Peptides against a protein of PDB entry 4ASU. Designs and how they scored, part 53

Target 1, 270 residues: chain A of PDB entry 4ASU
Amino acid sequence: ATLKDITRRLKSIKNIQKITKSMKMVAAAKYARAERELKPARVYGVGSLALYEKADIKTPEDKKKHLIIGVSSDRGLCGAIHSSVAKQMKSEAANLAAAGKEVKIIGVGDKIRSILHRTHSDQFLVTFKEVGRRPPTFGDASVIALELLNSGYEFDEGSIIFNRFRSVISYKTEEKPIFSLDTISSAESMSIYDDIDADVLRNYQEYSLANIIYYSLKESTTSEQSARMTAMDNASKNASEMIDKLTLTFNRTRQAVITKELIEIISGAA
Target 2, 83 residues: chain B of PDB entry 4ASU
Amino acid sequence: FTFASPTQVFFNSANVRQVDVPTQTGAFGILAAHVPTLQVLRPGLVVVHAEDGTTSKYFVSSGSVTVNADSSVQLLAEEAVTL

## One batch from the design tools (peptide; aimed at target 1 D140 L146 E206 A210)

Design b2_p21_4_s4 (made by RFdiffusion4, then SolubleMPNN; from b2_p21_4, 10 letters changed)
Fold by OpenDDE base, seed 4:
Structure b2_p21_4_s4 (fold): chain B 270 residues (1-270), chain C 83 residues (1-83), chain A 21 residues (1-21)
Amino acid sequence: as target 1 above (270 residues)
Amino acid sequence: as target 2 above (83 residues)
Amino acid sequence: ALAEQLAAATRAALEAVAARE
């Protein structure tokens, strides 16, 4: 490599390092906010899921329509955040198909579609884009919930798949159940709630769906920002190491060039 | 008793004497050992009566309330403010 | 748009760096 080539590479990597450092700081700020906002969101979301856990809602085996909602974002450079969700979605879809279920997929965030569209295009109902630019709000979740309910796909049971935040260095891809109104209303375990008006139950279920989506978005966002921060830190370190290596190569190459020039001068070939 | 909005937690697995909630079907009081029920919130006043005799008031928007067989209660409001 | 372009460029650059190692 010529000195010019090495210099160009050094400049490029230094610029990348600046970008990755900046992105790390941005991710850190977003992470700190997301973590604060996740605390109440988790209580809220877990509270909404408590019914399903306590009532032990079961979907009859004859019910075949299953909805998979993958929650992620549009934004890259966050390690395995998107691929982990997609992997679990694929696994779940395969398991459900093997069980004779019809599977449809909803992607929250364009990255899910980007990963799964080629292999699962026929199963995709809708993809929600423009996810991850701003912290998710309950309004955003409500919009997604409403669009889902209005999609015309009459699912019996569903799975929402998202990355649950554990720590700054750890997330876990998890699944939470989604049930249709019909499934909830027909569940034997709901008999203790038989005094519930059908309209009340419908409205309740709409809130429940919005609640779990909101929760999943908050978990996903926190996980994503944390993962991005880590990814950008790693990228910055890798760039630093490469800069050091290239700097050494530059110095060696420079010495070789100087030596060659001196030999040419001494030999009269110049 | 858990009472939360998406952005704020007011009670988390707390023991309370009574919670008065505004529902679409009417306001009702949740006491200890209340029968399991699901309700949807209407905009209105939530009153939490603590075991120590203190009363806290909140304004809530839409949401849900769940009373479970184990006497646990989840009050989940879209928006809630302390009054 | 700029952030996405920067991200894409950064990703491409990072991938190019990783491929050379």
Scores: peptide ipSAE 0.022, ipTM 0.854, DockQ to the pose 0.013
OpenDDE base, seeds 1, 2, 3, 5: peptide ipSAE 0.021, 0.020, 0.017, 0.019; ipTM 0.860, 0.841, 0.844, 0.849; seed 1 fails the geometry check

Design b2_p21_5 (made by RFdiffusion4)
Pose (drawn by RFdiffusion4):
Order: C-alpha cells, then sequence, then structure tokens
Structure b2_p21_5 (pose): chain A 181 residues (1-270 with 5 gaps), chain B 83 residues (1-83), chain P 21 residues (1-21)
C-alpha cells in the first residue's frame, strides 16, 4: 500500500511487459525466417507415434495440443529428443532422429489458424520445418496477449499510485495544520 | 522434373528433355519416356539437358530419384552445390 | 541398401555437426 511498494511493483510489471513485447517482434522475425525456409521444404518432403515440439515454451497451446520417441523436451514433460527450438531445425537433426530408430505435428496455415529408407527421414524433416514455423507464430500471439495483460495490470496500479499519492499529501498536510493549531 | 535439396530448389516440375543421374549401380539417364522406377543415389554428377538444348551441371552426394507411372520425375538430394 | 542409407545419414549428421561448430 505504501508508495515505495507501488513504485517497486510498477517497475516489476513494466519489466515483464517490455520483455514480452520484445519477444513478440522476435517471434515475428523468427517466423519470417521459418516461412521463407518452409517453401523449399514443402516441395522436398512429399514421398509408431511421433510427437514433434520443442524445448522452448511460452508459445501458447502448442505443446498441450499434441497428444524412445518424442522430439521436443516439453512433450515428455507430461508423462527422447532434446535441444530443439533454440536454433532452426536442420536436416542433420532429422537424420539423427532417424539414426537412433504415424506422426503428429502442427501444420502451418497462417498466423492465427493451425491443425494438429531415405524417405522416412524426409518426413521427420518435413515435420520439424512445419513445427517451428507453427511454434514461432503461436509464440508471437502468446507474448502479444501477455503484453496486453501486463499493460492492463500497469493501468490498474497507476490508479492506485495516484490515490496513494494524493492520500500521502493530505496526511502530511493535516499533521502540519494540527501541529500548528 | 523436380530437383531439390533441403536448402534450395533447382527445378520445379519440368518440362525438361533428359537428366543424367548417379545411381548405386552405375548411372541412369532418364528420358521423357522412362519406365516407372524407384532408385537411390550415390556420389556423382547430375547433368540436366534443358528443353532448349542447353546444359546444367550440378553435383549430388546422396538421395533418391522417383519416376512415377506418368511422365513425372522427382529428384532429391541431401546436398547439391556448384561447383 | 539399408547400410548405405545408414552411412549416408551418418555423413549428413557429421556435416551438420561441423556446420554447428
Amino acid sequence: ATLKDITRRLKSIKNIQKITKSMKMVAAAKYARAERELKPARVYGVGLIIGVSSDRGLCGAIHSSVAIIGVGDKIRSILTFKEVGRRPPTFGDASVIALELSIIFNRFRSVISYKTEYSLANIIYYSLKESTTSEQSARMTAMDNASKNASEMIDKLTLTFNRTRQAVITKELIEIISGAA
Amino acid sequence: as target 2 above (83 residues)
Amino acid sequence: TLEAVKEALEAAAERAEEEKE
């Protein structure tokens, strides 16, 4: 309730809002990179339960939608392949998955809407390239919604700060008048 | 005729005369009228004879060549670089 | 055939590791 507590909380939530907004544009830039590399990947990969995701969260209902194997550390987190999503998926990564050894992944449509031999590794590569394009655009919206929630939270606290600031001024003034009178 | 690597796409549904291809057993030159076959590649060169008579030379490390029941061929390699 | 495929995949994995380094 003190001004010091409110000033500290404002700076704390502003830090979250700046970070979440900073990741909105990052997901927007990484999504643009993922879609540019998806066009040649879609024309490349055309011709047992495999779940395709990533280690990196904060992407909304992507890991929860997909319901030994399992690529993406967050899919084993419910009940394995680790270290994906930090960097774009290469064909070598799809090759290692095939080397250690009917498939579930998120297909890219747009920014809003989604759906859940040598040839076998090409399907794994197709899923990896589709998944990260899906993971990044979903994260673009997830952090956009978070940036909206943190801004609404700052507005509510600013109104509290103005009430408390007015209440402190009047209290100090009363203590002066009474001390005089 | 479709030729693509994971990195870049060279030909998208040609419309081409013939394509020399490295295969595990020697080499195969795939004409416009070729039997439906499924083959696996080896380290070798790919020569693309263009419809206008010109030539295109690439290199292939490994992959697969697929010629369907119709006049359609899809050649894909792990890496293809010039030169 | 399968051994040749395996060797080709291993060579692709080694090349990807070299690119990462």

Design b2_p21_5_s1 (made by RFdiffusion4, then SolubleMPNN; from b2_p21_5, 12 letters changed)
Fold by OpenDDE base, seed 1:
Structure b2_p21_5_s1 (fold): chain B 270 residues (1-270), chain C 83 residues (1-83), chain A 21 residues (1-21)
Amino acid sequence: as target 1 above (270 residues)
Amino acid sequence: as target 2 above (83 residues)
Amino acid sequence: LEEEVRKALEEVAKRERERRE
């Protein structure tokens, strides 16, 4: 490689490093906010899931319609955040299909669709785009919940798949159950609950769905920002190492050129 | 007893004496060993009676309340403010 | 990861150029 080639490459990598450092700082700021907002959201979301855990709602095996909701975002450069969700969605879909279930998919965030479109396009009901630019609100979750309920797909049970935040360096892809109104109303375990008006139960279920979606979005956002921060940090470090290596190569090449020129002068070959 | 909104936690697994909630079917008090039930909230006042005798008042917009067989209660409001 | 970052950065750079045109 010529000195000019090395210099060009050095300049390019240095520019990349500047960009990755900047992106790291932006991700760090967004992460800090997301982590703060996740604290109450987690209490809220876990509270909403408490009924399903305590009532141990079971779906009869003869019920075949299953809904999978994958939660991520539209934005890349966050490591395995999207692929982890997609992988679990694929696995779940395959398992359900093998069990004779009908599977439909909802994607929250464009990246899920991008990954699964070729293999699962026929199973997609809807994809929600424009996710991840702004922190998710309860209003956003409510919109998603309403669209799901109005989709006309009468699922029996479902799964929401998202990345749960553990720490700055760790997230885990998890699944939480979603139940239809009919499944909840017909569950034997619900018999211990006092006479619940049908309208009340319907409204309750709508809130429950919105709550769970909101919770999943907050977990996903926090995980994503953390992962992006880490990815950008790693990229910056890698760039630094490459700069060091190229700088050494440049210095060696320069010395070689000088030596060659000196030899030519001494030998009288020029 | 857990009482939270999407953005704020008021009580997290706390022990309380009584919680008065505004529901669509009417206001009722949740006491110890209340029968399991599900209700939806209407806009109104929530009153939390602590074991130490202190009373806290909140305004809620909408949401849900769950009383479980194990006496756990989840009050989840879309919006809530301390009064 | 490096390749993904490279591609992403190229996309970002491309988008920034397209916004300036």
Scores: peptide ipSAE 0.029, ipTM 0.867, DockQ to the pose 0.018
OpenDDE base, seeds 2, 3, 4, 5: peptide ipSAE 0.026, 0.024, 0.028, 0.027; ipTM 0.868, 0.867, 0.876, 0.868

Design b2_p21_5_s2 (made by RFdiffusion4, then SolubleMPNN; from b2_p21_5, 11 letters changed)
Fold by OpenDDE base, seed 4:
Structure b2_p21_5_s2 (fold): chain B 270 residues (1-270), chain C 83 residues (1-83), chain A 21 residues (1-21)
Amino acid sequence: as target 1 above (270 residues)
Amino acid sequence: as target 2 above (83 residues)
Amino acid sequence: LEEEIRRALEEAAEREREARE
């Protein structure tokens, strides 16, 4: 490589490093906010899921329609955030298919579709785009919930798959159940709940779905920002190492060029 | 007893004496060992009676309330404000 | 921008691997 080539590469990597450092800072700020907002969201979301855990709602085996909601975002450069969700979705879809279930998929965030498009395109109902630029709101979750409910797909049971935030260095892809109104209304375990009006139950389920989606979005966002921060930090470090290596190469090459020039001068070849 | 909105937690697994909630079917009081039920909130006042006799009032917009067999209660409001 | 950064980083990593071989 010529000195010019090395210099050009150095400049490029330095610029990349600046960008990654900047992105790290942005991700850090977003992470801090997301973590703060996750605290109440988790209480809220876990509270919404409490019914399903306590009621031990089971879907009859004869019910075959299963909905998978994968939650991520549109934005990359966040490590394995999207691939983890996609992997879990694939696994779940395969397991359900093996069990004779019909599987449909909803992607929250364009990255899910991007990963699963080739293998699961026929199973996708809808993909929600423009996810991840702004912190998710309950309104956003409500929109998703509404779209799902209005999709015309009459699922019996579903799974929402998202990355649960553990710490700045750790997340876990998890699955939470979602149930159709019919499944909830017909569940034997729900018999202990006193005289629930059908309209009330419908409304309740709508809130429940929105609540769970909201929760998943908040968990996902926090996980994503943390992962991005880490990824950008790693990228910055890698860039630094490359800069050091290239600098050494530059120096060696420069010395070689000088030596060559000196030899040419001494030999009279120039 | 858990009472939260998407953005704020008011009670988290707390022991309370009574919670009055506004539901679409009417306001009702949740006491200890209340029968399991699911309700949807209407806009209105939530009154939490603590064991120490303290009463707290909240305005809620909408949401849900769950009373479980284990006496756990989840009051989840879309929006809630301390009054 | 993210795609560009990703590509740039991947290219940089690939070049580094090639340089080590």
Scores: peptide ipSAE 0.042, ipTM 0.883, DockQ to the pose 0.012
OpenDDE base, seeds 1, 2, 3, 5: peptide ipSAE 0.032, 0.031, 0.033, 0.030; ipTM 0.872, 0.877, 0.880, 0.880

Design b2_p21_5_s3 (made by RFdiffusion4, then SolubleMPNN; from b2_p21_5, 13 letters changed)
Fold by OpenDDE base, seed 3:
Structure b2_p21_5_s3 (fold): chain B 270 residues (1-270), chain C 83 residues (1-83), chain A 21 residues (1-21)
Amino acid sequence: as target 1 above (270 residues)
Amino acid sequence: as target 2 above (83 residues)
Amino acid sequence: LEQQIRESLQQVAERAEAERA
């Protein structure tokens, strides 16, 4: 490589490093906010899931319609955030299909569709875009919940798959159950809940769905920003190492060029 | 007893004596060993009576309340403010 | 812009791996 080539490469890598450092800082700021907002959201969301845990709602085997909701975002450069969710969605879809169930998929965030479209296009009901530009709000979750409920797809049970935040360096892809109104209303375990009219139960379920979606979005966002921060940090470090190596190569090449020029002068070949 | 909004937690797995909630069907008090029920909140006043005798008042918008068989309660309001 | 950054980062990663081989 010529000195010019090395210099060009150095300049390019230095520019990339500046970008990755900047992105790291942006991700760090978003992470800090997301983590703060996740604290109450987790209490809220886990509280909403308490009924399903305690009531042990079971879907009859004759009910074959299953909905999978994958939660991620539209934005890349966040490590395995999207692929992890997609992988679990694929696994779940395959298992359900093997069990003779009909599976439909909803993607929250465009990246899910991007990964699964080729193999699972026929199973997609809808993909929600414009996820991840701003922190998710309860309003956003409510819109998603409403659209799902109004989609006309009559599922019996479902799964919401998202990345749960563990720490700044760790997340885990998890699944939580979703039940249709009909499944809840017909569940034997719900018999202990007295004096629940159909309208109350319907409204309750609407809130429950919105709550769970909101929770999943907050977990996903926090995980994503953390993963992005880590990815950008790693990229910055890799760039730094490459800069060091290229700088050494530059110095060696420069010396070689000087030596060659001196030899040419001495030999009279100039 | 858990009482939270999407953005704020007021009580997290706390022991309380009584919680008065406004529901679409009317206001009712949740006491220890209350029968399991599901209700939807209407805008109104929530009053939490702590075991130590402290009473806290909140205004809530819409939401849900769950009373489980194990006496756990989840009060989840879309919006809530301390009064 | 994100795509460009991704491509650039991928190129850097690939080059870094190639230099380690």
Scores: peptide ipSAE 0.036, ipTM 0.874, DockQ to the pose 0.013
OpenDDE base, seeds 1, 2, 4, 5: peptide ipSAE 0.019, 0.030, 0.030, 0.033; ipTM 0.851, 0.870, 0.871, 0.872; seed 5 fails the geometry check

Design b2_p21_5_s4 (made by RFdiffusion4, then SolubleMPNN; from b2_p21_5, 11 letters changed)
Fold by OpenDDE base, seed 2:
Structure b2_p21_5_s4 (fold): chain B 270 residues (1-270), chain C 83 residues (1-83), chain A 21 residues (1-21)
Amino acid sequence: as target 1 above (270 residues)
Amino acid sequence: as target 2 above (83 residues)
Amino acid sequence: LEEAIREALEEVARREEERRR
């Protein structure tokens, strides 16, 4: 490589490093906020799931319609955040199909669709875009919940798949159940709640869905920002190492050029 | 007893004597060993009676309340403020 | 911009892998 080529490459990598460092700082700020906001959201979300865990709601085997909601975002450069969710969605969809279930998919965030479009395009009901630029609000979750409930798709049960935040260096893709109103109303384990008015139960389920979606968004956001911060840090380190290597190469090449020029001068070859 | 909004936690797995909640069907008092039920909140006052005799009041906008067979309670408000 | 950054990062990663081979 010529000195010019090395210099051009050095400049390019240095620019990339500046960008990755900047993105790391932005991700760090967003992560810090997301983590703070996740604390109450987790209590709230886990609280909303308590009924389903305690009641052990079972869907009859004859019920065939299953909804998968994958939660991620539109924004890239966050490691395996999107691919992990998509991988679990694929696995779940395959398992359900093998069990003779009809599977439909909702993507929260455009990245889910981008990954699954070729293999699962016919199963997509809707993809929610414009996710991940701003921290998710309960209002956002309510909009998603409302759209789902009004979609006309009569699912029996569902799965919401998202990345649960563990630490700044760790997340885990998890699945939580979603149940239709009919499934909840007909569940034998819900018999202890049989005195509940149907309108109350419907409204309750609307809140439950919004709550779970909100929770999943908060977990996903925190996981994403932490993963992005790590990814940008790694990219910055890799860029630094490459800069060092190229700098050494530049210096060696420069010395070789100088030596060659000196030899040419000394030898009288000009 | 858990009482939270999306943005704030008021009680997390706490033991309380009684919780009065504003439901769509009317005011509902949740006592120890209350029968399992699900309710939807209407805008109104939540009153939490702690075991130590302290009483806390909250305004809630909407949400849900769950009383489970194990006497655990989840009060989940869309918005809630301390009064 | 994000795509350009991604492409640039992927190119950097690819070149690093090629150098390790």
Scores: peptide ipSAE 0.028, ipTM 0.873, DockQ to the pose 0.013
OpenDDE base, seeds 1, 3, 4, 5: peptide ipSAE 0.027, 0.026, 0.027, 0.028; ipTM 0.869, 0.869, 0.878, 0.874

Design b2_p21_6 (made by RFdiffusion4)
Pose (drawn by RFdiffusion4):
Structure b2_p21_6 (pose): chain A 181 residues (1-270 with 5 gaps), chain B 83 residues (1-83), chain P 21 residues (1-21)
Amino acid sequence: ATLKDITRRLKSIKNIQKITKSMKMVAAAKYARAERELKPARVYGVGLIIGVSSDRGLCGAIHSSVAIIGVGDKIRSILTFKEVGRRPPTFGDASVIALELSIIFNRFRSVISYKTEYSLANIIYYSLKESTTSEQSARMTAMDNASKNASEMIDKLTLTFNRTRQAVITKELIEIISGAA
Amino acid sequence: as target 2 above (83 residues)
Amino acid sequence: AEEEREAVKEALEAAAEKNEE
């Protein structure tokens, strides 16, 4: 309730809002990179339960929608392949998955809507390239919604700060008048 | 005729005369009228004879060539670079 | 068929070695 507590909380939530807004544009830039590389990947991959996701969270209902194997550390987290989503998926990554050894992944449509031999590794590559394009755009909206929630929180606390600031001024003034009187 | 690597796409549904292709057993030159077959590649060159008579030369490390019941061929390699 | 599988395995291993570089 003290001004010091409110000033500290404002700076704390502003830090979260700046970071979540900073990841909205990052997900927007990485999604633009992912879609640019999805066009040649869709024309390349055309011709047992495999779950495709990533280690990196903060992407909304992507890991929860997909319901030994299992690519993406967050899919084993419910009940394996690790270190994906930090860097764009290469064909070599899809090859290692095929080397260690009917498939579930998120197909890219747009920014809002989604759906859940040598040829076998091409399907794993097709899923990896589709998944990260899906993971990044979903993260773009997840951090946009978080940036909105943190901004509404700052507005509510600013009104509290103005009430407390007014209440401190009047209290100090009363202590002066009474001390005089 | 479709020729693509994971990185870039060279030909998108040609419309081409013939394509020389490296295969595990020697080499195969795929004409417009060729039997439906499924083949796997080896380290070798790919020569693309364009419809206007010109030539295109690329290199292939490995992959697969697929010629369907119709006049359609899809050639895909892990890496294709020039030169 | 086994020879084809071995050739595919060698090709995938070469793709993995290129990724490590």

Design b2_p21_6_s1 (made by RFdiffusion4, then SolubleMPNN; from b2_p21_6, 10 letters changed)
Fold by OpenDDE base, seed 2:
Structure b2_p21_6_s1 (fold): chain B 270 residues (1-270), chain C 83 residues (1-83), chain A 21 residues (1-21)
Amino acid sequence: as target 1 above (270 residues)
Amino acid sequence: as target 2 above (83 residues)
Amino acid sequence: DEEVRRQVEEALKAVVEKQEK
């Protein structure tokens, strides 16, 4: 490589490093906010799931319609955040299909569709785009919940798949159950609950769905920002190492050129 | 007893004496060993009676309340403010 | 912002590909 080529490459990598450092800082700021907002959201979301855990709601085996909601975002450069969710979705879809279930998919965030489009395009009901630019709000979750409920797809049960935040260096892809109104209303385990008005139960389920979606979005966002921060840090370090290597190469090449020129001068070949 | 909104936690797995909640079917008090039920909140006042005798009042906009067989209660409001 | 992201992604891919060689 010529000195010019090395210099050009150095400049390019230095620019990349500046960008990755900047992105790291942005991700760090968003992470800090997301982590703060996740604390109450987790209590809220886990509280919403308590019924399903305690009631041990079982879907009859004859029920065949299953909904998978994958939660991520539209934004890249966050490590395995999207691929982990997609992997779990694929696994779940395959397992359900093997069990003779009908599977439909909702993607929250465009990245899910991007990954699953080729293999699962016919199973997608809807993909929600424009996710991840702003912190998710309960309003956002409500919109998703309402659209799902109004989609006309009469699922029996479902799964919401998202990355749960563990720490700045760790997340785990998890699945939480979603149940249809009919499944909840017909569940034997629900018999212990006092006479629940059908309208009340419907409204309750709408809140429950919105709550769970909100929770999943908050977990996903926190995980994503943390992962992005780490990814950008790693990219910055890798760029730094490459800069060092190229700088050494540049110096060696420069010395070689100088030596060659000196030899040419001394030899009179110039 | 857990009482939270999406943005704020008021009680997390706390022991309380009584919680008065405004529901679409009417306001009711949740006491110890209340029968399991599901209700939807209407805009109104939530009153939490702590075991120490303190009473806290909250305004809630909407949401849900769950009373489980194990006497655990989840009060989940879309919006809630301390009064 | 999206254009910058695309450029960064392309640049990062190029960096990663070069590191793998």
Scores: peptide ipSAE 0.039, ipTM 0.864, DockQ to the pose 0.013
OpenDDE base, seeds 1, 3, 4, 5: peptide ipSAE 0.033, 0.040, 0.027, 0.038; ipTM 0.867, 0.871, 0.872, 0.872; seed 3 fails the geometry check

Design b2_p21_6_s2 (made by RFdiffusion4, then SolubleMPNN; from b2_p21_6, 12 letters changed)
Fold by OpenDDE base, seed 4:
Structure b2_p21_6_s2 (fold): chain B 270 residues (1-270), chain C 83 residues (1-83), chain A 21 residues (1-21)
Amino acid sequence: as target 1 above (270 residues)
Amino acid sequence: as target 2 above (83 residues)
Amino acid sequence: AAAVAEAVRAALEAVVERQRA
């Protein structure tokens, strides 16, 4: 490689390193905020899921319509965040199909669509874009919930798949159940709850869906920012190592060029 | 007893004597042995009576309340403010 | 920002591919 080639490559990698370092800092700031906002969101979301866990709501086997909601974002450069969700979605879809269920998919974040479009295009109901630029709000979750409820797809049960935050270095892809109003209203385990007005139950379920979506978004966001921070740190380290190697090569090549030029001058062969 | 909004936690698995909640059908008092129920919150006053006799007041916008068979309660408000 | 991210991704992928070769 010529000195010019090495210099060009060094410049390129140094620029990449600057970008990755900057992105790391941005991700770190977003992570810190996301983690703080996740604390109440987790209590809120887990509280909403408590009914389903305690009531042990079962969907009859004859019910065939299953909705999978994958939660991620539009933004890349965050390691396996999107692929982990997509992998779990694929696995769940395959298992449900094997069980004779009809599967429809909702993607929260464009990356889910990007990964699954080729294989599952016919199963996609909707993809929510513009996810991940700003922290998710309850309003955002409510919009998603409302659009889902207004989609006209009458699912019996569903699965919301998202990355649960564990620590700055760990997340786990998890699945939580979602149920249709009809499934909840017909569940035998719900008989212990007093005669619930149908309108009350409908409204309750709307809140429940929004709550769960909000919770999943907060978990996903925290996981994503943490993963991005790690990915950018790794990229910065890799760039640093490459810069060091190329710098050594540059120095050696420069010395060789100088030596060659000196020899040519001394020998008069120029 | 858990009482939270999306952005704030007021009670997390706490033991309380009584919680008064505003529902669409009216005021609802939750006691330790209350039957399981689901309700939707209307804008109004939540009053939490602690075991020590202290009373805390909150304004909520909307949301849900769940009373489970195990006497656990989840009060989930879209917005809530301490008064 | 998206263009930069894509360029960074492409550059990083190229680096990773070169490290595997």
Scores: peptide ipSAE 0.026, ipTM 0.850, DockQ to the pose 0.013
OpenDDE base, seeds 1, 2, 3, 5: peptide ipSAE 0.024, 0.007, 0.024, 0.023; ipTM 0.845, 0.817, 0.834, 0.851; seed 1 fails the geometry check

